# Designs tried in a protein design run: peptides against a protein of PDB entry 6FRK. Part 242

Target 1, 411 residues: chain A of PDB entry 6FRK
Amino acid sequence: NEEVLNAMLKEVCTALLEADVNIKLVKQLRENVKSAIDLEEMASGLNKRKMIQHAVFKELVKLVDPGVKAWTPTKGKQNVIMFVGLQGSGKTTTCSKLAYYYQRKGWKTCLICADTFRAGAFDQLKQNATKARIPFYGSYTEMDPVIIASEGVEKFKNENFEIIIVDTSGRHKQEDSLFEEMLQVANAIQPDNIVYVMDASIGQACEAQAKAFKDKVDVASVIVTKLDGHAKGGGALSAVAATKSPIIFIGTGEHIDDFEPFKTQPFISKLLGMGDIEGLIDKVNELKLDDNEALIEKLKHGQFTLRDMYEQFQNIMKMGPFSQILGMIPGFGTDFMSKGNEQESMARLKKLMTIMDSMNDQELDSTDGAKVFSKQPGRIQRVARGSGVSTRDVQELLTQYTKFAQMVKKM

## One batch from the design tools (peptide; made by RFdiffusion4, then SolubleMPNN)

Design b2_p24_8_s3 (from b2_p24_8, 14 letters changed)
Fold by OpenDDE base, seed 3:
Structure b2_p24_8_s3 (fold): chain B 411 residues (1-411), chain A 24 residues (1-24)
Amino acid sequence: as target 1 above (411 residues)
Amino acid sequence: SLKELLEKLKKLRELLLEYLKILE
């Protein structure tokens, strides 16, 4: 019985190590599972494999629980959230994602760029913020991040913002100068929450990096990024262990919507390759798959409007990256869809939807939408002006629509 | 292509529906 247990634990430990779980945590988990399993009870049990899997699952759940309640913003108050993390961790992108998350929840949210070290940091933040219609602050001339952060926080406090997110400088490695800068910024703005952003793809380095940040700044929350299929998520366990801070959100891709509240059980289930059934059900319900019967019937009759195309784009956008949804299904590997092509496609769809948002009901609901525009070229110019695009971009959309409508007519 | 994306969406919906039926 002990040999069988050891063999099964070896398999699980190998899978966890392959999932970038820190070797110390895997060893600890192995001993905890051994201590939790009564060998006599296991001998009498019909399903030894299920018992071990359940014990492993319970111990992994404990590893992602720091025993500390996550900080949450207080409604009607000014909540200052400071972001810290290495360059390339996805910190700046995550600031925008978090801002957008709270904005969609009805919070008065803003962004501050206090990254003076990276050239173009403010331009990147400004671009993301403008695209999401999030108010932002930063400077092209001020080089002191403390001044920028302080001025920005003061400005947005005076304007009664509820969520004030401060992005700080990153470095390629842990540097004392970075930690000093972070401490100076933190002391100046007195954040209600300090969020450490960690890249899940750094694997075994997660523990050492997370510890180095926690030892220098009062990290109260963790966000794990790049959980978009290739990153196995085992580094998240190391971050919790090192920071003793809860994971509050995860970044699941490059899109601003590729951001979700951390859920322990779904995350561990996904880490073990069991999928995320809860998240899958939520996604299916959000898609209103049943409402697509009406569209399928229209398609069968060879009817396809610009509105029907818009609704399909909305459905695709609601799904997010297909790789994430497939990764919610047990036994479907995340590698089934090449990530790069999905994000570019989503950005293209969003652009096309923005053009269609400037169309009127007559244009959207016409069974021959391209002909409506061809008969009255002034419509193309109106839509182009309304959406801030070229007449060529509108013509490209109409060309794509025409190709699709022709395909539907052949079905 | 937009076509390929819509075909992928359709296949994914079918897979999701089949998976949900297996869970029920």
Scores: peptide ipSAE 0.006, ipTM 0.375, DockQ to the pose 0.020
Fold by OpenDDE base, seed 5:
Structure b2_p24_8_s3 (fold): chain B 411 residues (1-411), chain A 24 residues (1-24)
Amino acid sequence: as target 1 above (411 residues)
Amino acid sequence: SLKELLEKLKKLRELLLEYLKILE
């Protein structure tokens, strides 16, 4: 029985190491699981594998719980949230995602760009904020992040904002000058919460990076980014262990909506390759897939318009990365879609939708949209000009539509 | 029901796979 336990624990430990779980945490987990398993209960004919999996699951749940309650903003108060993290962690994008999350919940939210080190940081924040209709502050001329942060926080406090998010300079390396700048900003604005943003794809480096930030700045919350791809999220356990701070949100893609509150149980289930049935149910319910019954009925009748295609592209875009949805289904490996093809596919879909936004109702609602365009080539030129694309791009869209409509007619 | 949800997801997956093949 002990040999069987040791063999199964070796397989689990290997899988956790392949999931970027820190080697020290894996060793500790192995010892804790061995101490929690009653070998006598294992002898009673219970599925030894299920018992070990359950014990591993329980110990992983403990590793993501720092025993500290997550900070939450107070409604009707001014809540200052400072973001810290390395360059390339997704920090700036995550500021916009968090701002948008609170705005959608009816909070008066704003963004401050105190990143003076990175060229175009303010332009990037401004672009993201403008698209989401979030008020923003920053400077093209002021180089002191303390001045920008202080002025921005004062401005938005005076305007009675409830959520004031401050993005700081991210550097490529852990530099003492970065930590001093972060401390000066923190002292000037006195944030209610400091959020460390970590990239899940950095693997075994997660512990050392998270510790370096916690040792210099009073990190109270963690956000983990880039959980959309090959990163199985094991680095998140290292961040919690090093910071002793809860994970509050996860970034699950590049879209502003690819952001969700952290849930322990679904995360551990996904880490173990069990899928996330709860998150899948929630995501499917959010998509209002009931409206797809009308589409399925149209498809059964061999009718498919450019508008029907547009609505399906909207649904795909609302779902976020398809690899994530597949990864939530038990028995679908994360490897089913290569990361590179998905971002390119989403960019292609968005381009196709932009072309269709320049079409009229007669073109969109035609049962043979390609024939409408073939009869009057001037329509292709109009749509191309309206969408800022080539006539070739419009012809490629119509060719794709025609292929799909032919498949639907054969169904 | 979970069964109905799985059937809806299966249909959606089939649609998405066909869209992906067109984009390839």
Scores: peptide ipSAE 0.014, ipTM 0.379, DockQ to the pose 0.150
Fold by OpenDDE base, seed 2:
Structure b2_p24_8_s3 (fold): chain B 411 residues (1-411), chain A 24 residues (1-24)
Amino acid sequence: as target 1 above (411 residues)
Amino acid sequence: SLKELLEKLKKLRELLLEYLKILE
């Protein structure tokens, strides 16, 4: 029994090290798991593998919990959030993602560029903010980040913004001058939260970097970036251990929507290669896949309307990127489907839905929608005008619908 | 194409349902 335990723990420890978990944390985990496993209970015929996996899972959950409650913004107050991190950590992109997240939740959100060191930092922030329709502040002429941060925070406080995000300079190396600058900015603006942004791909360097920031600036939250592709996220454990601060969000790609609140259990499950069963169940329930009985019945009767097509597009849109869903299934890698083709497909679906939003109930609920439009061509022109598209775009939609309805009739 | 997306959705649903049945 002890030999089996030691063999399985060796395999788990190897997998955790390959996932960029710090060697000290892996050693501590191994000791904690050994102390938590009752060898006598393992002898009683319980699935030894499940027991060890559960013990490992439980100890990893403890390693991600710093024992400190995450800071949350207060509604109706002015919340100043300062970002700190190395250059290339994804800090600037993460500022925009966080701003967009809060904006979508109905918060009055803004961005401040206090990065005076990097050429084009303000242009990059301005570009990202403009695309997301987020108010921004910065300067092309002011070189003191303290002045920019102070003026920007004061401006947006006076304009009753609820979320004020300040992006700071990142350096390639831990330079004392950078930490002094960050401290001066923090002292001037008195942030409610300081967020350390960490790149998950830096592996074993995560602990030393996170500690260096925490020793100089009062880091209260961590965001882990680049958890898409090769980064298994083990560095996140090192960041929590070094900063004694909770992970609040993760970046899961390059798109502004590739940003989610941190969930401990799904993260640890993914780290162990167990998938995200909870997130998968939630996603399946959100999709109401079982409520498709009515659709399946309609499909069995060869009935397919433009409304039925619209509802299917809504379900696809609610599902989000297929790559993320597949990455919730054990044994499916995050790279199984290329994200680029999905975003283009989603944009096409949104365009088609916008056209259908200009259709009336008679057009949407007809079992032969294409025939309704063919009999009265004036309907195509009405829908085109209502949706701001060409008559050709409406005809292309109707052609796609007709092809799909014919496919359904053959099923 | 819309067809390809719907085929992917169908396959994903089938896979998810099969996976859920294995978990039950």
Scores: peptide ipSAE 0.006, ipTM 0.366, DockQ to the pose 0.019
Fold by OpenDDE base, seed 1:
Structure b2_p24_8_s3 (fold): chain B 411 residues (1-411), chain A 24 residues (1-24)
Amino acid sequence: as target 1 above (411 residues)
Amino acid sequence: SLKELLEKLKKLRELLLEYLKILE
């Protein structure tokens, strides 16, 4: 029994290391799991694999819990949130995502750009904020981030904003000058929360980076970015261990809505490749996929139109990155779709939809759309001209549609 | 029901997988 336990723990430890879990945490986890497993209970014919998985899951949940309650903004009060992190961590994008998240929940939110070091930082923030209709402050002429942050916070306090987000300079290296600037800004604006933004893709470097920030700045919350299928999220455990601060949100992609509150159970389930059934249910409910009963009924009858295909493409696009959906389904690894293949697939999908936007209702609603086009080749030329594509591209779409329609007929 | 949702998700998954194979 001990040999079987050691073999299974070796497999789990290997998988956790491949998920960027810090080697010290993996060692501690192994010891904790060994201490938590009763070998006598394992002898009683219980599914040894399930027991070990449950013990591992329970210990991972403990590693994500710093034992500190996450800060939450108070409604009807002024809440100043300062962001800190390295350049390339996704800090600036995350500021916009967090502002948008609170705005969608009916909070009066604003953004302050106190990044004077990076050329075009204010323009980037302004573009993101304007696109999301979020009020913003910054300067093209002031070079002191303390002045900008102080003026911006004062302005938005006077205008009764509830959520005031301050983006600071990110630097390429952990320089003492960066931490001094962060301390000066923090002292001037007196933030209610300091959020450290960490890139999950840096793997084993997460611990050292998170520790360096915590040792210099009073980090109270962590946001982990780039959890878009490539980063297995093990670095998040290192961030919690080093900062002793809770993860409050995760960034799951490049879109402003690719941002969600951190949930411990779904996160650990994803990390172990168990999927996120709860998050999948929530996402399916948000998509109103129940309105597809009519489509499911058509599919049951072997009917599939170009419009039905268009609607499915819209549903895929609304779901966001397919890798995220697959990562929520048990038995689909996060690695099932490479990021490059997904962007290319989405671009192809959008191209196909653009071609279909040039089709008429007779073409879209035909149960044999390909036959409608084959009988009147002038339709292909019209659609090609209308969508700005070649006649070959339209023929390729019709070939794909025909393959789908044949599959639906075989279902 | 959860069962109906899982069945709908399974069908959607199958459809999406076939879509992906055609887009490859």
Scores: peptide ipSAE 0.017, ipTM 0.410, DockQ to the pose 0.146; fails the geometry check

Design b2_p24_8_s4 (from b2_p24_8, 13 letters changed)
Fold by OpenDDE base, seed 3:
Formats: structure tokens, C-alpha cells, sequence
Structure b2_p24_8_s4 (fold): chain B 411 residues (1-411), chain A 24 residues (1-24)
């Protein structure tokens, strides 16, 4: 029994190390699992594998629980959220994702760019914020991040914003000058929450990085990014251990919607290669697939409009990359679909939707949309001008619609 | 429920693949 336990623990420990879990945490987990398993119960013919998996799962759940309640914003109050993290951690992108998340939840949300170190930081934030219709503040001329942060926070407080997100400068490495700047900004704006953004792909460096930030600034929350990559998220355990702060959100891709509240159970299940069935169910439920039954029923009747196609594109866009969906299914690896083709396909879908946004209800709701445009070619020119595309792009969309409508008639 | 979900996902996958084929 002890030999079987040791063999299985060796496999689990190897898998955890391959998942970027810190060697100290793996050692501690091994000892905790050994202490938690009753060898006598293992002798009674219980599925030894399930028992060990359960013990491992339970200890991993403890490792992601810092024993500290996550900060949550208060409705109707002015909540200042300061972001800290290294350059390339996805910090700036994560600020926009968090802002968009709260905006979609009906919070009055804004963004402040206090990154004066990186050239084009404000332009990047402005571009992201404008696309998401999020109010933003920053300066092209002010070089003191404390002044920018203070002025921006004051402005948005006076305008009764509920969520005020402050993006700060990042460095490529831990530097004392960065931490002093972060402290000065934090002291000036007095944030309600300091969020450390960590890239999961840095592997074994997660512990040292997270500790360095926690030792210098009062990190209260962690966001882990790039969990759509080869990183299995073991670095997240290191971040929690080092910061003693909860993971509040995870970044699961490059899209602004590739952002979700952290859930312990699904995360550990995914880390162990058990898949994320709960997240899959939640994601499928968020898609309101019941509305797709009405669409499937229309499709079965051979009725397919440009609006129906638009709604399908919206559903695909809400699902995100199909590789993410597959990666939530047990036994399907994240690498099953080449990520490159999906991103290009999503960009094509967005372009098609933008063309369709310039169509009128008569064009969108016609059972033969292509015939409406063929009868009145001036409609193609109108839509092309309205969407900022060529007449050829509109004709290509109509050709694609016609192909799809023909396929639907054959179903 | 999982089997129904997997069926719905398979149908969505089929629709997605068909859409991708049309977009290619």
C-alpha cells in the first residue's frame, strides 16, 4: 500500500512540477497528502487512485485559499483599484478587461493611465478604452505618475464613478525605483484594492516575483494572466502562497471578454487535467443556448436571414475561441485547434458583423437578403460607405450568406 | 445533463466548422 501511494504521489508530483507548481509547494503537498491518507482505508479495497486524487485535490484547494476574503467593490461607492505588475504581465490589458467586466455588470467604470514610463502606454489604454466605450484619463505631457493618478482619481470621484481603475508603470524586472513610484502613487490615491497582475507563463519565477511585490506594496488581490497559453497555472499557487492574497480573476485569452472571476474548484480541476465541466456549463448557460433552439428550429425550416447569421456570429464571439471550449472538456488538450486560425476567424467575424451593422432591418430580416441587394445595387454601396469597407467586401459577405442559407436549406 | 450539453456542443461545433468553411 505504501509503495502504491509513493508511486502515485510521484506521478502527481511530476505532473504538478510540469504544471509550474513551485517545488517547495509540491514537497509540502506530498507530505500533507501522505499525512491525510489513511493507509488502512486504502487497504479496504477502496479505489486507491480516487482516494489519492481526492486528497491531492483537497490540498491544492487549500493552496489557492489564502484564508483571506477577497475584496469586492461596494455599489454606490467610489472604489479605487490600483494595478501593479511587471511589463509584459498583461497588466494594461487586464485593466481594460476588468473595466469592461464591471461596465457589463452595470457599474460606472473608468480607466486612468498612470504609466509614464512606457512610450505609447496612454495610446494603448485610450485605444482599448475607446473600443469598449470606457471613460479614460491620462496625459501626454505630465511625466509624474502621482500627479496623473491623483488628478484622474479626483476627476472621476467628482463625476461619481463607482469603479476607478489605475494602471501604473511596469518594469522588465524588479527595480527599487518602480516600487518607490508604486508606493508614492498608492499613498496619493489611497486605493481600496491593490491588484497584482502576474503572467502565469513565467513558471517557477512566479513565487519570487509575487513575493517581491507583496514585500513592497500592500497587494490585496491577484489576477493571473495568459492561462490560455502553455502555462497550466501552477504559478498561481505560488502567487497565492507568496502574497497571501486571493486570486480574484483570470485572463484566458487576448480578447477583452477573455476574463472571468476566479473559481477554485474549476481551476484545480483544470490544473489536474480533469477539465472544467462547471465552467463549460456556465459558459454554455451564459450563451443562452435556449435562444439557439429557436434558431435551430428556424434553420430546420430553411429560414435563414442576415440577422440570424449576425446572431450566430454574436454567439460564436461570446463563446470565444473553440480551443478554449475544447480545453474545458476532459481529455481534449488545449492544443487541439491551432490558435492562429481561430483569431483570424474571429477578426473576420468582427469585420462581417461591422458590415451588417450598416444594414437596415429590411435587409437583415429578409428571407433572401442577397436578392434584396441584387435587385437594388445601391444598397451595397450604402452599406459599404456606412461600414467603411469596399463594395467587394459587402459582396463577399452576401456570397457567404448565400452559401450558408443554401446549407441551411439542405439540413 | 452532461450528455445533452455535449450534444449541444457537438451541434455548435458542427455549425462553427460549417461557418469557418464558408468564411475560408
Amino acid sequence: as target 1 above (411 residues)
Amino acid sequence: KLEELLKKLAELRKLYLELLEILS
Scores: peptide ipSAE 0.024, ipTM 0.516, DockQ to the pose 0.129
Fold by OpenDDE base, seed 5:
Structure b2_p24_8_s4 (fold): chain B 411 residues (1-411), chain A 24 residues (1-24)
Amino acid sequence: as target 1 above (411 residues)
Amino acid sequence: KLEELLKKLAELRKLYLELLEILS
């Protein structure tokens, strides 16, 4: 019995190490599981594998629970949320995702760009905020992040915003100057919550990075990004252990909707390769697939507009990468679809949608949208200027639409 | 419920694959 337990624990420990779980946490988990398993109950013919899996699952759930209640914003109050994290962690994108999440829940939400170090930080935030219709503040001329953050927070407090999100400078390395700047900003704006954003794909480096932030700033919440990649999310356990702060959200892709509240049980189930049936059900229910009947009916009549194409692209974008959806189904490996082609396809769809956002209702609702543009070439130029793309990119979209509309007419 | 969800996912997958073929 002990030999069988040790062999199975070795297999689980290997799988956790391959999932980027910190070696110290894996050792502690192994000891805790050994202490929690009654070897006499294992002798009684119970499914030894299932018992070990359940014990491992329980210990992993404890590792993701810091024993601290997550901060939540108060409705009708001004809640200041400061974001901190390294450059490339997805911090700026995550600010926009969180703002959009709260806006969709009926919160009066805004964004402040206090990143003065990175060229184009404010343009990136402005682009994301404008696309999501989120109010934003920043400066092209002010170089002091404390001034920008203070002015922006004051402005949005005076305008009775409920959620005020402040993005800060990220650096490529842990620099003392970065931590001093973050402390100065935090002292000036007095945030209600400080959110550390961590990239899950950095694997074993998650502990050291998360600890370095917690030792310098009062991190109260963690957001883990890039859980769409090859990273199985073992770094998330290291973040909780190092920060002693709850994971509040996860980023599951590049889209603004690729953002969800953290759920412990589904996350651990996915980490162990058991799938996430609950998350699959929630995700499929969020797709509102009942609206597909109206589309199927339009398709049956051979009518397909640019708006209908836009709505289909929105539905695909809401699904996220199919590899993620399939990875939530028990027994479907994450490798079932080549991840590279999906990300590129999603980026292409997002570009096409951005072009269509610059079209008017007459263009979108025309049964022959390509003919509307061919009759008045000035429309192509207007759309190209409005979306910041070439006239060729708009023509390529219209060519793709025409191919699709011709297929629908042949169905 | 799971069978209905799997059916809906299969329909969406078909639609997605058809769209990917047009975008290729």
Scores: peptide ipSAE 0.026, ipTM 0.429, DockQ to the pose 0.142
Fold by OpenDDE base, seed 4:
Structure b2_p24_8_s4 (fold): chain B 411 residues (1-411), chain A 24 residues (1-24)
Amino acid sequence: as target 1 above (411 residues)
Amino acid sequence: KLEELLKKLAELRKLYLELLEILS
């Protein structure tokens, strides 16, 4: 029984290390699991594998629980949330995601860009905030992040905002000057919550990074980003251990909606490669895939219009990267599709949709859309001008449509 | 429900892959 236990624990420990779980945490977990398993109960014919998996699951649940209740904003209060994290952690994008999340929940939310170090930081925040209709503050000329943060917080407090998110400068390296700046900003604005944003893709470096921030700044919450990648999220355990702070949200992609409240059970299930069936069901239900049956039936009849293609592109865009959906299915790894190809494909889809947005109903609803354009070449020029693309790009779209329509006829 | 969801996902996957091949 002990040999079987040790063999199975070795397999689990290997899988956890491959999931970027810190080696110290894996060792601790192994000892805790050994202490929790009664070897006599393992002899009683229970599925030894299920018992060990359950023990491992319970110990992982404890590792993501810092024993401290997560900070939550108070309704009707002015809540100041300061973001800290390295450059490339997804901090700025995460600020926008959190703002959008609270806005959708009916909170009066705003964004402040106190990143004066990175050229174009304010433009990026402004673009994201404007698209999401989130009020924002920043400066193109003020170089002191303390002044920008203080003025922005004061402005939005006076306007009775409930959620005031402050994005700070990120640097590529842990520099004393970065921590000094963060402390000065924190002292000036007196945030109700300090959120550390961590990139899960840095793997084993998560512990050292999280510790360095906690040693300098009073981190009270963690957000983990880039869980849509090769990162299985093991670094999140390291962040909780180092910061002694709860994970409050996770970023699951680049879209503003690729952001969800942290749920322990689904997260640990994914970490163990069990998938997230509940999250998959929720996501599939949100997609209203029942509306696709009518479209699939229409496709089976060999009728395929440019509008039908547009609707399919919308459905694909709503799903997001297919790798994320596959990663929610038990037994499918996150590595099934390379991230680079999916992002490029999504950008291509969006470009094609923008071209089709310049088409009229006659063009979109024609059973032979390519023939409509071939009979009247002036339509191609109109669409090209309307969408800001070349006539060649429109011709390529029509060629792709024709190929797809031929494939649908063969189905 | 799960089997139906998996079937729908498989169909969407097929469609997605076919679209990606056309867009490549």
Scores: peptide ipSAE 0.022, ipTM 0.556, DockQ to the pose 0.139
Fold by OpenDDE base, seed 1:
Structure b2_p24_8_s4 (fold): chain B 411 residues (1-411), chain A 24 residues (1-24)
Amino acid sequence: as target 1 above (411 residues)
Amino acid sequence: KLEELLKKLAELRKLYLELLEILS
């Protein structure tokens, strides 16, 4: 029995190390699991594998729980959130994602760019904020991040903003000058929360980086980025262990919507390759996919319009990357679909939808949309001009629609 | 690339329908 336990624990420990779980945490987990498992209960014919898996799951849940309640913003108050992290961690993108998340929930949200070190930092933030319709502040001339942060926070406090997010300068190295700047900014604006943004793809380096930030800055929350691919999320355990701070959100891709509140159980389930059935159910329910009964019924009858295709593209865009959906299904890894092909596919879908936005209801609702355009070639030119694309791009869309409509008729 | 997109959409649709059947 002990030999079987040791063999199974070796396999689990190997899988956790391959998931970028820190070697010290894996050792501690192994000891904790061994101490939690009664070998006599394993002799009674219980599924030894399930028991070990449950014990491992329980100990991983403890490793992502720092025992500290996560800070949450108070409605109707001014909440200042300061972001800290290395350059390339996804900090600036994460500021925009968090701002957009709160804005979608009906919070009066704004962004401040206090990154004076990186050329074009303010332009990048402005571009992201403008796309999301988020109010922003920054300077092209002021070089002191303390002045920019203070002025921006004061401005947005006076305008009764509820969520005030401050992006700071990132560095390539853990330089003392960066930490001093962060402390000066923090002292000036008195943030309600300091968020450390960590890149999960750095693997075993997560602990050392997270510790270096926590030792210099009063980190109260962690956001883990780049969980959309090769980063299996084991670095998140290292961040919690080093910072003693809760993970509040995760970044699951490059899109502004690729951002979700951290849920411990689904995260550990995914880390162990069990999938996230609950998250899949939640995501399906959020999409109101049942409202597509009418579309499913039309498809069963071999009817497929350009509008039906548009609605399907909207549903795909709402679902997000297909790899994320597959990665929620037990037995499908996050790497099942190559990421590069998904972003290109989403950009193509968005381009096709933009062409379709220039079509009229007669064109969209025709059971033979391609024939409507073939009978009146002037429609192709109108749609091309309206969407800013070539007539060839419109013809390509119609060719695609025809292929889909033929597939639906064969179903 | 288009055929690949079409295949992905067909697979997504199948998964979507299967998910709807499981949720129903």
Scores: peptide ipSAE 0.013, ipTM 0.398, DockQ to the pose 0.022

